Peptides against a protein of PDB entry 2XVC. Designs and how they scored, part 39

Target 1, 50 residues: chain A of PDB entry 2XVC
Amino acid sequence: ITERELLDYIVNNGGFLDIEHFSKVYGVEKQEVVKLLEALKNKGLIAVES

## One batch from the design tools (peptide; made by RFdiffusion4, then SolubleMPNN)

Design b2_p22_7_s2 (from b2_p22_7 with Y2L S4E T5K E20D)
Fold by OpenDDE base, seed 1:
Structure b2_p22_7_s2 (fold): chain B 50 residues (1-50), chain A 22 residues (1-22)
Amino acid sequence: as target 1 above (50 residues)
Amino acid sequence: SLPEKPVKVKVVDTGKPEEDKA
């Protein structure tokens, strides 16, 4: 999965992401999801809460 | 196109303990 694809998912999911759920459904390792989130955050594309 | 403002995202991890992927 690409950064853009994850960003689109977040937007289409109402600004919500359950790492466990995403990992199970899309077959992406939790560590990879976190890595992509950090990239999106560092690029100013997302603002993470919780 | 990309959003002009950062997308606010609530992140949770319900896997406690961790579950195997489908």
Scores: peptide ipSAE 0.597, ipTM 0.889, DockQ to the pose 0.432
Fold by OpenDDE base, seed 5:
Structure b2_p22_7_s2 (fold): chain B 50 residues (1-50), chain A 22 residues (1-22)
Amino acid sequence: as target 1 above (50 residues)
Amino acid sequence: SLPEKPVKVKVVDTGKPEEDKA
C-alpha cells in the first residue's frame, strides 16, 4: 500500500484508523501501517489525534 | 492533488499482542 492509498482510506473512513482492523482487512503488517502513518505525519499530510 | 490542510485522524489499535504468525 502507498502513502496516498492510506491517506485516501483515512479520508474515506471519516478520519479514523484502527490499525488492527486495517491490518486484518487489507493484509498489511501493523508495523507497515505505522511506518506509513509516520511518513504522512512527517509530511504534514495528517495530524494524529490519538 | 494533496490536501491543503492535514487530515485529522484518530488512530486506535484494538489488537492484542501480536499473534504467533504462521
Scores: peptide ipSAE 0.604, ipTM 0.891, DockQ to the pose 0.388
Fold by OpenDDE base, seed 3:
Structure b2_p22_7_s2 (fold): chain B 50 residues (1-50), chain A 22 residues (1-22)
Amino acid sequence: as target 1 above (50 residues)
Amino acid sequence: SLPEKPVKVKVVDTGKPEEDKA
């Protein structure tokens, strides 16, 4: 999965991401999802909330 | 194109720390 694909998913999912759910549904390791999120955040493309 | 402003994203992790993918 690419950074752009993950960003598109987040936008289309209403700005919500469950790492566990995404990992299970799309077969992407949780560590890889976190890596991509950090890249998107560092590039100013997302603002992470908890 | 890309969003003009950063996309606000709520991130959660509902699984166990060592749970495997389905």
Scores: peptide ipSAE 0.597, ipTM 0.889, DockQ to the pose 0.405
Fold by OpenDDE base, seed 2:
Structure b2_p22_7_s2 (fold): chain B 50 residues (1-50), chain A 22 residues (1-22)
Amino acid sequence: as target 1 above (50 residues)
Amino acid sequence: SLPEKPVKVKVVDTGKPEEDKA
């Protein structure tokens, strides 16, 4: 999965992401999801709550 | 194109660290 695909998923999911759920559904390692989130955050593309 | 403003996202992790994939 690409950063853009994850960003689009977040937008389409109303700004919500369950890492466990996403990992199970899309077959992406949780570590990879976290890595992508960190990249998106560092690029200023997302703002993580809490 | 990309959003001009950062997308606000609530992140949670409801599973166990070693829980199997579906």
Scores: peptide ipSAE 0.593, ipTM 0.889, DockQ to the pose 0.408; fails the geometry check

Design b2_p22_7_s3 (from b2_p22_7 with T5K E20D)
Fold by OpenDDE base, seed 3:
Structure b2_p22_7_s3 (fold): chain B 50 residues (1-50), chain A 22 residues (1-22)
Amino acid sequence: as target 1 above (50 residues)
Amino acid sequence: SYPSKPVKVKVVDTGKPEEDKA
């Protein structure tokens, strides 16, 4: 899973990300999902709403 | 809630990121 794939997922999911669900569906460890999310945030592509 | 609960994300820009594969 890439940052682009995660971003596309978020967009297509209405800006909603269930990390647990995503982890299960895509076979990506939760910490890796968080890492990708933080990367997107640090690049200014997203803002996390708690 | 992050990361234990579902996260609401505001997409600021859908531009292509430079990225590494997970």
Scores: peptide ipSAE 0.271, ipTM 0.745, DockQ to the pose 0.118
Fold by OpenDDE base, seed 2:
Structure b2_p22_7_s3 (fold): chain B 50 residues (1-50), chain A 22 residues (1-22)
Amino acid sequence: as target 1 above (50 residues)
Amino acid sequence: SYPSKPVKVKVVDTGKPEEDKA
């Protein structure tokens, strides 16, 4: 999965992401999901709440 | 193209066990 694909998923999911759910549904390692989130955040493309 | 503003995202991990309160 690419950064753009994850970003599109987040937008289409109303700005919500369950890492466990996403990992199981799309067959992506949780570590990879976290890596992509960090990249998106560092590029200023997302703002992680909390 | 990417959104002009950062997308606000709430991240959770329902696979994590609950914190031990005992």
Scores: peptide ipSAE 0.598, ipTM 0.887, DockQ to the pose 0.393
Fold by OpenDDE base, seed 5:
Structure b2_p22_7_s3 (fold): chain B 50 residues (1-50), chain A 22 residues (1-22)
Amino acid sequence: as target 1 above (50 residues)
Amino acid sequence: SYPSKPVKVKVVDTGKPEEDKA
């Protein structure tokens, strides 16, 4: 999965992301999801809550 | 293109992974 694909998912999911759920449903390693989130955050594309 | 404003994201389960894939 690419950064853009993850961003699109988040937007389509109402700005909510359950990493465990996403990993299971889409077959993406939790480490990879976290890595992509960090990239998106560092680029100023997302602001992470909690 | 990317949105002009950062997307606010509620992230659940941000704990470190149980295994090292590196």
Scores: peptide ipSAE 0.336, ipTM 0.749, DockQ to the pose 0.319
Fold by OpenDDE base, seed 1:
Structure b2_p22_7_s3 (fold): chain B 50 residues (1-50), chain A 22 residues (1-22)
Amino acid sequence: as target 1 above (50 residues)
Amino acid sequence: SYPSKPVKVKVVDTGKPEEDKA
């Protein structure tokens, strides 16, 4: 998936992301999801709580 | 912290991520 797709998902999911759940449902490696999150964060598009 | 528990993400900007296609 792309950064845009992940961002859209987060928005549509009320600002929550269960990485394990997402990984299972969408067939994306957890490491890849984290990588995309970090990219979004570094670009100032999102802020991760914990 | 990743990847345990649902992560709460605050969306600051819904603008285009401008992905690096390299």
Scores: peptide ipSAE 0.289, ipTM 0.737, DockQ to the pose 0.100

Design b2_p22_7_s4 (from b2_p22_7 with Y2L S4A T5E K8R E20D)
Fold by OpenDDE base, seed 2:
Structure b2_p22_7_s4 (fold): chain B 50 residues (1-50), chain A 22 residues (1-22)
Amino acid sequence: as target 1 above (50 residues)
Amino acid sequence: SLPAEPVRVKVVDTGKPEEDKA
């Protein structure tokens, strides 16, 4: 999965992401999801709540 | 099309420790 795909998913999911759910549904390792999130955050594309 | 402003995201992990995706 690409950063853009994850970003699109987040937007389409109303700005919500459950790492466990995403990992199981899309077959992406949690570590990879976290890595992509960090990349998106560092690029200023997302702002993680909490 | 990329967002002009950062998308606010609530991130959670409802999984249990050591739980596998399978």
Scores: peptide ipSAE 0.611, ipTM 0.899, DockQ to the pose 0.397
Fold by OpenDDE base, seed 3:
Structure b2_p22_7_s4 (fold): chain B 50 residues (1-50), chain A 22 residues (1-22)
Amino acid sequence: as target 1 above (50 residues)
Amino acid sequence: SLPAEPVRVKVVDTGKPEEDKA
């Protein structure tokens, strides 16, 4: 999965992401999901709450 | 195109124990 695909998912999911759920449904390692989130955050494309 | 402002995201992890992937 690409950064853009994850961003699109988040937007289409109402700004919500469950890492465990996403990993199970899409077959992506949790570590990879976290890595992509960190990249999106560092690029200023997302702001993580809490 | 990309959003002009950062997308606000609520991130949770409901894991443990981990289950099989689909």
Scores: peptide ipSAE 0.608, ipTM 0.898, DockQ to the pose 0.395
Fold by OpenDDE base, seed 1:
Structure b2_p22_7_s4 (fold): chain B 50 residues (1-50), chain A 22 residues (1-22)
Amino acid sequence: as target 1 above (50 residues)
Amino acid sequence: SLPAEPVRVKVVDTGKPEEDKA
């Protein structure tokens, strides 16, 4: 999965991401999901809350 | 195109704690 694909998923999912759910549904390691999130955040494309 | 403002994301992890990989 690419950064753009994850960003699109988040938008289409109403700004919500469950790492466990995403990992299992899309077959992506949780560590990879976190890595992509960090990249998106560092690029100013997302703002993580909670 | 990319959003003009950062997308606000609520991130959760509903999974059980995972052990550290060997």
Scores: peptide ipSAE 0.616, ipTM 0.897, DockQ to the pose 0.359
Fold by OpenDDE base, seed 5:
Structure b2_p22_7_s4 (fold): chain B 50 residues (1-50), chain A 22 residues (1-22)
Amino acid sequence: as target 1 above (50 residues)
Amino acid sequence: SLPAEPVRVKVVDTGKPEEDKA
């Protein structure tokens, strides 16, 4: 999965992401999801709250 | 096209501790 795909998912999911759920549904390791999130955050594309 | 303003994301992990993925 690409950063863009994850970003699109987040947007389409109302700005909500359950790492466990996403991992199981899309077959992406949780560590990879976190890595992508960190990349998106570092690029200023997302802002993680709470 | 990329958004101009960062997308606010609430991140949770309901799988703590980790469970096996089939």
Scores: peptide ipSAE 0.611, ipTM 0.899, DockQ to the pose 0.395

Design b2_p22_8_s1 (from b2_p22_8, 11 letters changed)
Fold by OpenDDE base, seed 4:
Structure b2_p22_8_s1 (fold): chain B 50 residues (1-50), chain A 22 residues (1-22)
Amino acid sequence: as target 1 above (50 residues)
Amino acid sequence: MPVRVKVTSSDPELAARIKSLQ
């Protein structure tokens, strides 16, 4: 999965991301999903809300 | 403008990394 694909998923999913759900459905390792989030955040493409 | 995202995980290690991104 690419950073752009994950970003598009987030947008299309209403700004929500459940790591376990995403990992199960798309077959991406949980650690890889978080690594991609870190990259997106560092590029200013996402803001992780509390 | 960045895309705002709510990220959840039941994994304590990943939850900590996610918290660090906030």
Scores: peptide ipSAE 0.788, ipTM 0.937, DockQ to the pose 0.917
Fold by OpenDDE base, seed 5:
Structure b2_p22_8_s1 (fold): chain B 50 residues (1-50), chain A 22 residues (1-22)
Amino acid sequence: as target 1 above (50 residues)
Amino acid sequence: MPVRVKVTSSDPELAARIKSLQ
């Protein structure tokens, strides 16, 4: 999965991301999902909320 | 403007990394 694909998923999923759910549905390693999030955040494309 | 996202994980290690992104 690309950073853009993950970003599009987040938008389409209403701004929610469950790592375990996403990993199971899309077959992406959990560590890879978090790595992509870190990249998106560092580029200013996402803001991770509490 | 950045896309706001709520991220959840039951994995303690990943949860810690996610917390560091806030």
Scores: peptide ipSAE 0.788, ipTM 0.937, DockQ to the pose 0.920
Fold by OpenDDE base, seed 1:
Structure b2_p22_8_s1 (fold): chain B 50 residues (1-50), chain A 22 residues (1-22)
Amino acid sequence: as target 1 above (50 residues)
Amino acid sequence: MPVRVKVTSSDPELAARIKSLQ
């Protein structure tokens, strides 16, 4: 999965991301999902909320 | 503007990494 694909998923999913759910559905390792989030955040494309 | 996202994980290690992004 690409950073753009993950970003699109977040938008389409109403701004919510459950790591375990996403990993199960799309077959992406949980560590990879978080790595992609870190990249998106560092680029200023996402803001992770509490 | 950045996309706001609520990220959840039941994995305490990943939850810690996510918290560091807030």
Scores: peptide ipSAE 0.788, ipTM 0.937, DockQ to the pose 0.906
Fold by OpenDDE base, seed 3:
Structure b2_p22_8_s1 (fold): chain B 50 residues (1-50), chain A 22 residues (1-22)
Amino acid sequence: as target 1 above (50 residues)
Amino acid sequence: MPVRVKVTSSDPELAARIKSLQ
């Protein structure tokens, strides 16, 4: 999965991301999903909320 | 504007990494 595909998923999912659910559905390693989030955050494309 | 996202994980190690992104 690319950074853009993950960003599009987040937008289409109303700004919510469950790591375990996403990993199971799309077959992407949980560690890879978090790595992509870190990249998106560092580029200023996402803001992780509490 | 950046996309605001609520990220959740039941894995304590990943939860800690996510917390560091806030």
Scores: peptide ipSAE 0.787, ipTM 0.937, DockQ to the pose 0.908

Design b2_p22_8_s2 (from b2_p22_8, 10 letters changed)
Fold by OpenDDE base, seed 3:
Parts: C-alpha cells; structure tokens; sequence
Structure b2_p22_8_s2 (fold): chain B 50 residues (1-50), chain A 22 residues (1-22)
C-alpha cells in the first residue's frame, strides 16, 4: 500500500485508523502501517492522536 | 492544516510507537 492510499483510507474512514483491523483486512504488516503513518506525519499531512 | 487522525492498536508495542508520533 502507498502513502496516498493509506491517506485516502483515513479520510474515507472519518479520520480513524485501527491498526489491527487494517492489517488483517488488507494484509499489511502492522509495523509497515506505522512506518507509513510516520512518513505522512513527517510530511505534515496528518497529526496523530491517541 | 494536517488531517487529525485517531489511531488505535490492541498491541502494546504498536501503541507505544503510535504514542511517540503525537
């Protein structure tokens, strides 16, 4: 999955991301999803809240 | 303005990394 695809998913999902759910549905390693989030954050495209 | 994202994980190790991204 690309950074843009993950960003589009987040937008379409109302700004929510469940790592476990996403990983299971799309077959992407949890650590890879986290790396993509870090890239999006470093580019100023997202602000992570938990 | 960046998109605010609520990120959750049931994995403590992953959750710790998410918290570090705040």
Amino acid sequence: as target 1 above (50 residues)
Amino acid sequence: MPLKVKVTSSDPEIQAKIDSLK
Scores: peptide ipSAE 0.777, ipTM 0.935, DockQ to the pose 0.923
Fold by OpenDDE base, seed 4:
Structure b2_p22_8_s2 (fold): chain B 50 residues (1-50), chain A 22 residues (1-22)
Amino acid sequence: as target 1 above (50 residues)
Amino acid sequence: MPLKVKVTSSDPEIQAKIDSLK
């Protein structure tokens, strides 16, 4: 999965991301999803809330 | 302006990493 694909998913999912759900449905390792989030955050594309 | 994203995880290790991104 690419950063753009994850960003598009988040937008289409109303700005919400459940790591466990996403990992199970799309077959992406949880740590990989987090790495993508970190990249998006560092580029100023997202602000993470938990 | 960055997109605000609500991120959730039930995994404590993952949650700790998410918290570090705030």
Scores: peptide ipSAE 0.778, ipTM 0.936, DockQ to the pose 0.938
Fold by OpenDDE base, seed 5:
Structure b2_p22_8_s2 (fold): chain B 50 residues (1-50), chain A 22 residues (1-22)
Amino acid sequence: as target 1 above (50 residues)
Amino acid sequence: MPLKVKVTSSDPEIQAKIDSLK
């Protein structure tokens, strides 16, 4: 999955991301999802909240 | 402006990494 695809998913999912769910549905390793989030954050495209 | 994202994980290792991204 690309950064753009993950960003699009987040937008379409109302700004929510459950990593466990996403990993299982899309077949992406959890650590890879985190890596993509780091990239998106560092580019100023997202701000991570909890 | 960045998109605000609520990120969750049931995996404590992953959650710790997420918390470091705040």
Scores: peptide ipSAE 0.777, ipTM 0.936, DockQ to the pose 0.930
Fold by OpenDDE base, seed 2:
Formats: C-alpha cells, sequence, structure tokens
Structure b2_p22_8_s2 (fold): chain B 50 residues (1-50), chain A 22 residues (1-22)
C-alpha cells in the first residue's frame, strides 16, 4: 500500500483509522501502517490523534 | 492544513507508537 492509498482511505473513512481492522482487511502489517502514518505526519499531510 | 486522524489499536505496542506520533 502507498502513502496516497492510505491517505485516501482515511479521508473516505471520515478521518478514523483502526489499525487492527485495517491490517486484517487489507493484508498490511500493522507496523507498516504505522510507518506510513509517520511519513504522512512528517510531510504535514495528517495530524495523528490518539 | 493537515487532516486530523483518530487512530486506534488494540495492540499496546502499536498504541505506544501511535501516542508517540501525537
Amino acid sequence: as target 1 above (50 residues)
Amino acid sequence: MPLKVKVTSSDPEIQAKIDSLK
């Protein structure tokens, strides 16, 4: 999965992301999802809220 | 402006990393 694909998913999902759910549905490792989030954050494209 | 994202995880290790991104 690319950064753009993850960003598009987040937008289409109303700004919410459940890592466990996403990983299972799309077959992407949880650590990879987190890595992509880090990249998006560092580029100023997202602001992570926990 | 950056898109606000609410991120959740049931995995404590992953959750710790997410908290670090705030």
Scores: peptide ipSAE 0.777, ipTM 0.936, DockQ to the pose 0.931

Design b2_p22_8_s3 (from b2_p22_8, 9 letters changed)
Fold by OpenDDE base, seed 4:
Structure b2_p22_8_s3 (fold): chain B 50 residues (1-50), chain A 22 residues (1-22)
Amino acid sequence: as target 1 above (50 residues)
Amino acid sequence: MPVKVKVTSSDPEIAARIKSLQ
């Protein structure tokens, strides 16, 4: 999965991301999903809300 | 403008990494 694909998923999923659900459905390791989020955040493309 | 995202995980290690992004 690419950073852009994850970003598109987040947008199309209403701004919500369940790590366990995403990992199971798309076959991506949880640590890899978080790595992609860290990259998106560092690029200013996402803001992780509380 | 950045895309706002609510991220959840039941895994304590993953949750800690997510918390560090807030």
Scores: peptide ipSAE 0.793, ipTM 0.939, DockQ to the pose 0.921
Fold by OpenDDE base, seed 1:
Structure b2_p22_8_s3 (fold): chain B 50 residues (1-50), chain A 22 residues (1-22)
Amino acid sequence: as target 1 above (50 residues)
Amino acid sequence: MPVKVKVTSSDPEIAARIKSLQ
């Protein structure tokens, strides 16, 4: 999965991302999902909320 | 403006990495 695809997923999923669910559905390692989030955040494309 | 996202994980190691992004 690309950074853009993950960003689009987040938007289309109402701004929510469950790592376990995403990993199971899309077959992406949890650590890889977090790595992509880190990249998106560092580029200013996402803000991770509490 | 950045896309706001709520990220959740039941894995404590993953949760710690997420926390570092907040």
Scores: peptide ipSAE 0.793, ipTM 0.939, DockQ to the pose 0.901
Fold by OpenDDE base, seed 3:
Structure b2_p22_8_s3 (fold): chain B 50 residues (1-50), chain A 22 residues (1-22)
Amino acid sequence: as target 1 above (50 residues)
Amino acid sequence: MPVKVKVTSSDPEIAARIKSLQ
């Protein structure tokens, strides 16, 4: 999965991301999902809320 | 503007990495 695909998923999912659910559905390792989030955040494309 | 996202995980190690992004 690409950074853009993950960003589009987040938008289409109403701004919510469950790591375990996403990993199971899309076959992407949890650590890889977090790596992509870190990249998106560092590029200013997402803001992770508490 | 950046997309706001709420990220959740039941894995303590993953949760710690997410916390560092807040």
Scores: peptide ipSAE 0.793, ipTM 0.939, DockQ to the pose 0.901
Fold by OpenDDE base, seed 5:
Structure b2_p22_8_s3 (fold): chain B 50 residues (1-50), chain A 22 residues (1-22)
Amino acid sequence: as target 1 above (50 residues)
Amino acid sequence: MPVKVKVTSSDPEIAARIKSLQ
């Protein structure tokens, strides 16, 4: 999965991301999902809320 | 403007990495 695809998923999913769910559904390793999030955050494309 | 996202994980290691992004 690309950074843009993950970003699009987040938007389409109402701004929610369950790592375990996403990993299982899309077959992406959990650490890879987090790596993509880190990249998106560093680019200012997402803000991770508490 | 950045997209706001709530990220959850039941994995403590993953959760720690997510927390560091907040």
Scores: peptide ipSAE 0.793, ipTM 0.939, DockQ to the pose 0.919

Design b2_p22_8_s4 (from b2_p22_8, 10 letters changed)
Fold by OpenDDE base, seed 1:
Structure b2_p22_8_s4 (fold): chain B 50 residues (1-50), chain A 22 residues (1-22)
Amino acid sequence: as target 1 above (50 residues)
Amino acid sequence: MPLKVKVTSSDPEIQKKIESLK
């Protein structure tokens, strides 16, 4: 998936992202999801919380 | 302003990476 697709998912999911769930549902490696998050963060589009 | 995202993972390695993004 793309950065934009992940961002749209997060917005539509109320600002929440479960890495394991997302990985299993969408068939994306967990490390790839984290890489996309890092890209979104670096662009100033998201602020990550845990 | 950036969107605040609550990120969770049960994987300790992923958790460590997420923490580094805060």
Scores: peptide ipSAE 0.778, ipTM 0.935, DockQ to the pose 0.942
Fold by OpenDDE base, seed 3:
Structure b2_p22_8_s4 (fold): chain B 50 residues (1-50), chain A 22 residues (1-22)
Amino acid sequence: as target 1 above (50 residues)
Amino acid sequence: MPLKVKVTSSDPEIQKKIESLK
C-alpha cells in the first residue's frame, strides 16, 4: 500500500482509521500502517487526533 | 490544512506509537 492509497482510504472512511481492522481487512502489517501514518503526518498531510 | 484523522488500535504497542504522533 502507498501513502496516497492510505490517505484516500482515510478520506473515504470519514477521517477514521482503526489499525487493527485495516490490517486484518487489507492484509497490511500494523507496523507498516503506522509507518505510513508517520510519513503522512511528517509531510503535513494529516493531523492525528485524540 | 492537514486532514484530521482519528486513529484507534487495540494493541498497546501501536497505541503508544499513535500517541507519539499527536
Scores: peptide ipSAE 0.778, ipTM 0.935, DockQ to the pose 0.908
Fold by OpenDDE base, seed 5:
Structure b2_p22_8_s4 (fold): chain B 50 residues (1-50), chain A 22 residues (1-22)
Amino acid sequence: as target 1 above (50 residues)
Amino acid sequence: MPLKVKVTSSDPEIQKKIESLK
């Protein structure tokens, strides 16, 4: 998965991301999803809430 | 403006990392 693909998913999902769900459904390692979020955040594309 | 994202996980290790991104 790419940063753009993850960003598009978040937009289409109403600004919500469940890491456990996403990992299971799309077959992406949880740590990889977090890595992508970190990149998006550092580029100023997202602001993360938990 | 950055997109606001609510991120959740049931994994405490992942939760710790998410908190570091706030």
Scores: peptide ipSAE 0.778, ipTM 0.935, DockQ to the pose 0.930
Fold by OpenDDE base, seed 2:
Structure b2_p22_8_s4 (fold): chain B 50 residues (1-50), chain A 22 residues (1-22)
Amino acid sequence: as target 1 above (50 residues)
Amino acid sequence: MPLKVKVTSSDPEIQKKIESLK
């Protein structure tokens, strides 16, 4: 999965991301999803709230 | 402006990493 694909998913999901759910649905490692979030954050595209 | 994202996980290791991104 690309950074753009993850960003589009987040937008279409109303700004919510369940890591466990996403990992299972798309077959992506949880740590890889977090790595993508870190990249998006560092580019100023998202602000993470837990 | 950056998009605000609410991130959740049941994995405590992942939770710790997410908290570090705030």
Scores: peptide ipSAE 0.778, ipTM 0.935, DockQ to the pose 0.931

## One batch from the design tools (peptide; made by RFdiffusion4, then SolubleMPNN)

Design b2_p23_1_s1 (from b2_p23_1, 8 letters changed)
Fold by OpenDDE base, seed 1:
Structure b2_p23_1_s1 (fold): chain B 50 residues (1-50), chain A 23 residues (1-23)
Amino acid sequence: as target 1 above (50 residues)
Amino acid sequence: MEIKEDGKYKIKVNEEKYKEFMK
């Protein structure tokens, strides 16, 4: 999965992300999801609210 | 980024940067 795909998922899911759920549904390791999130954050595309 | 025990997050997307990123 790409940064673009994860970002689109977040947007379409109202900004909510459950890493465990996402990992199981898309077959992506939790570590990879975190890596993608860190990249998106570092690019200023996202901020973690809670 | 802080990793929460429950793995659940509310994320704010920068709308302006999102549009440019996806262009």
Scores: peptide ipSAE 0.684, ipTM 0.902, DockQ to the pose 0.715
Fold by OpenDDE base, seed 5:
Structure b2_p23_1_s1 (fold): chain B 50 residues (1-50), chain A 23 residues (1-23)
Amino acid sequence: as target 1 above (50 residues)
Amino acid sequence: MEIKEDGKYKIKVNEEKYKEFMK
C-alpha cells in the first residue's frame, strides 16, 4: 500500500477512515496505516479532525 | 499517532496539495 493509494481511499471514502476495517479488508497492519497517515500529515496533505 | 479505541477518524484533505501530489 502506497501513500497515494491510501490518500485516494480517504478521498473516495469522504474523508472517513476506520483503521480496524481498513486493516482487515486490505490486509495491511494497523501500524502501517498509521505510518502512512503520519507521512501524509507531515507533508501537509491531511489533517486528522476527529 | 494515537489509535482510538474505535479506530475511526475523520480526515481533512488539503485540496491544493492533493492536486499537486496526485498529478
Scores: peptide ipSAE 0.683, ipTM 0.901, DockQ to the pose 0.668
Fold by OpenDDE base, seed 2:
Structure b2_p23_1_s1 (fold): chain B 50 residues (1-50), chain A 23 residues (1-23)
Amino acid sequence: as target 1 above (50 residues)
Amino acid sequence: MEIKEDGKYKIKVNEEKYKEFMK
């Protein structure tokens, strides 16, 4: 999964992300998802609200 | 980023930066 793909997923999912669910469905390690989220956040592309 | 135990997040996307990033 790339940053671009994860970002698109977030957008298409109404901004909601369940890392546990995502990991299971897409076969991506939770650690990798978190890493990508941190990257997106650091680039100012996303903000984690809740 | 705070990692929640339930792993569930509501994420706000910067629309302007999103458009620039995805072009």
Scores: peptide ipSAE 0.683, ipTM 0.901, DockQ to the pose 0.738
Fold by OpenDDE base, seed 3:
Structure b2_p23_1_s1 (fold): chain B 50 residues (1-50), chain A 23 residues (1-23)
Amino acid sequence: as target 1 above (50 residues)
Amino acid sequence: MEIKEDGKYKIKVNEEKYKEFMK
């Protein structure tokens, strides 16, 4: 999965992300999801609210 | 970033940067 794909998912899911659920559904390791989130955050594209 | 116990997050997207990034 790419940064673009994850970002689009987040937007289309109303900003909600369940890493456990996402990992199971899309077959992506939790570690990889977190890595992508960190990249998006470092670029200023997202902020983790809660 | 550390994963929360429930693994659930609410994420805020920067609209300006999102548009530029996806352009």
Scores: peptide ipSAE 0.683, ipTM 0.902, DockQ to the pose 0.664

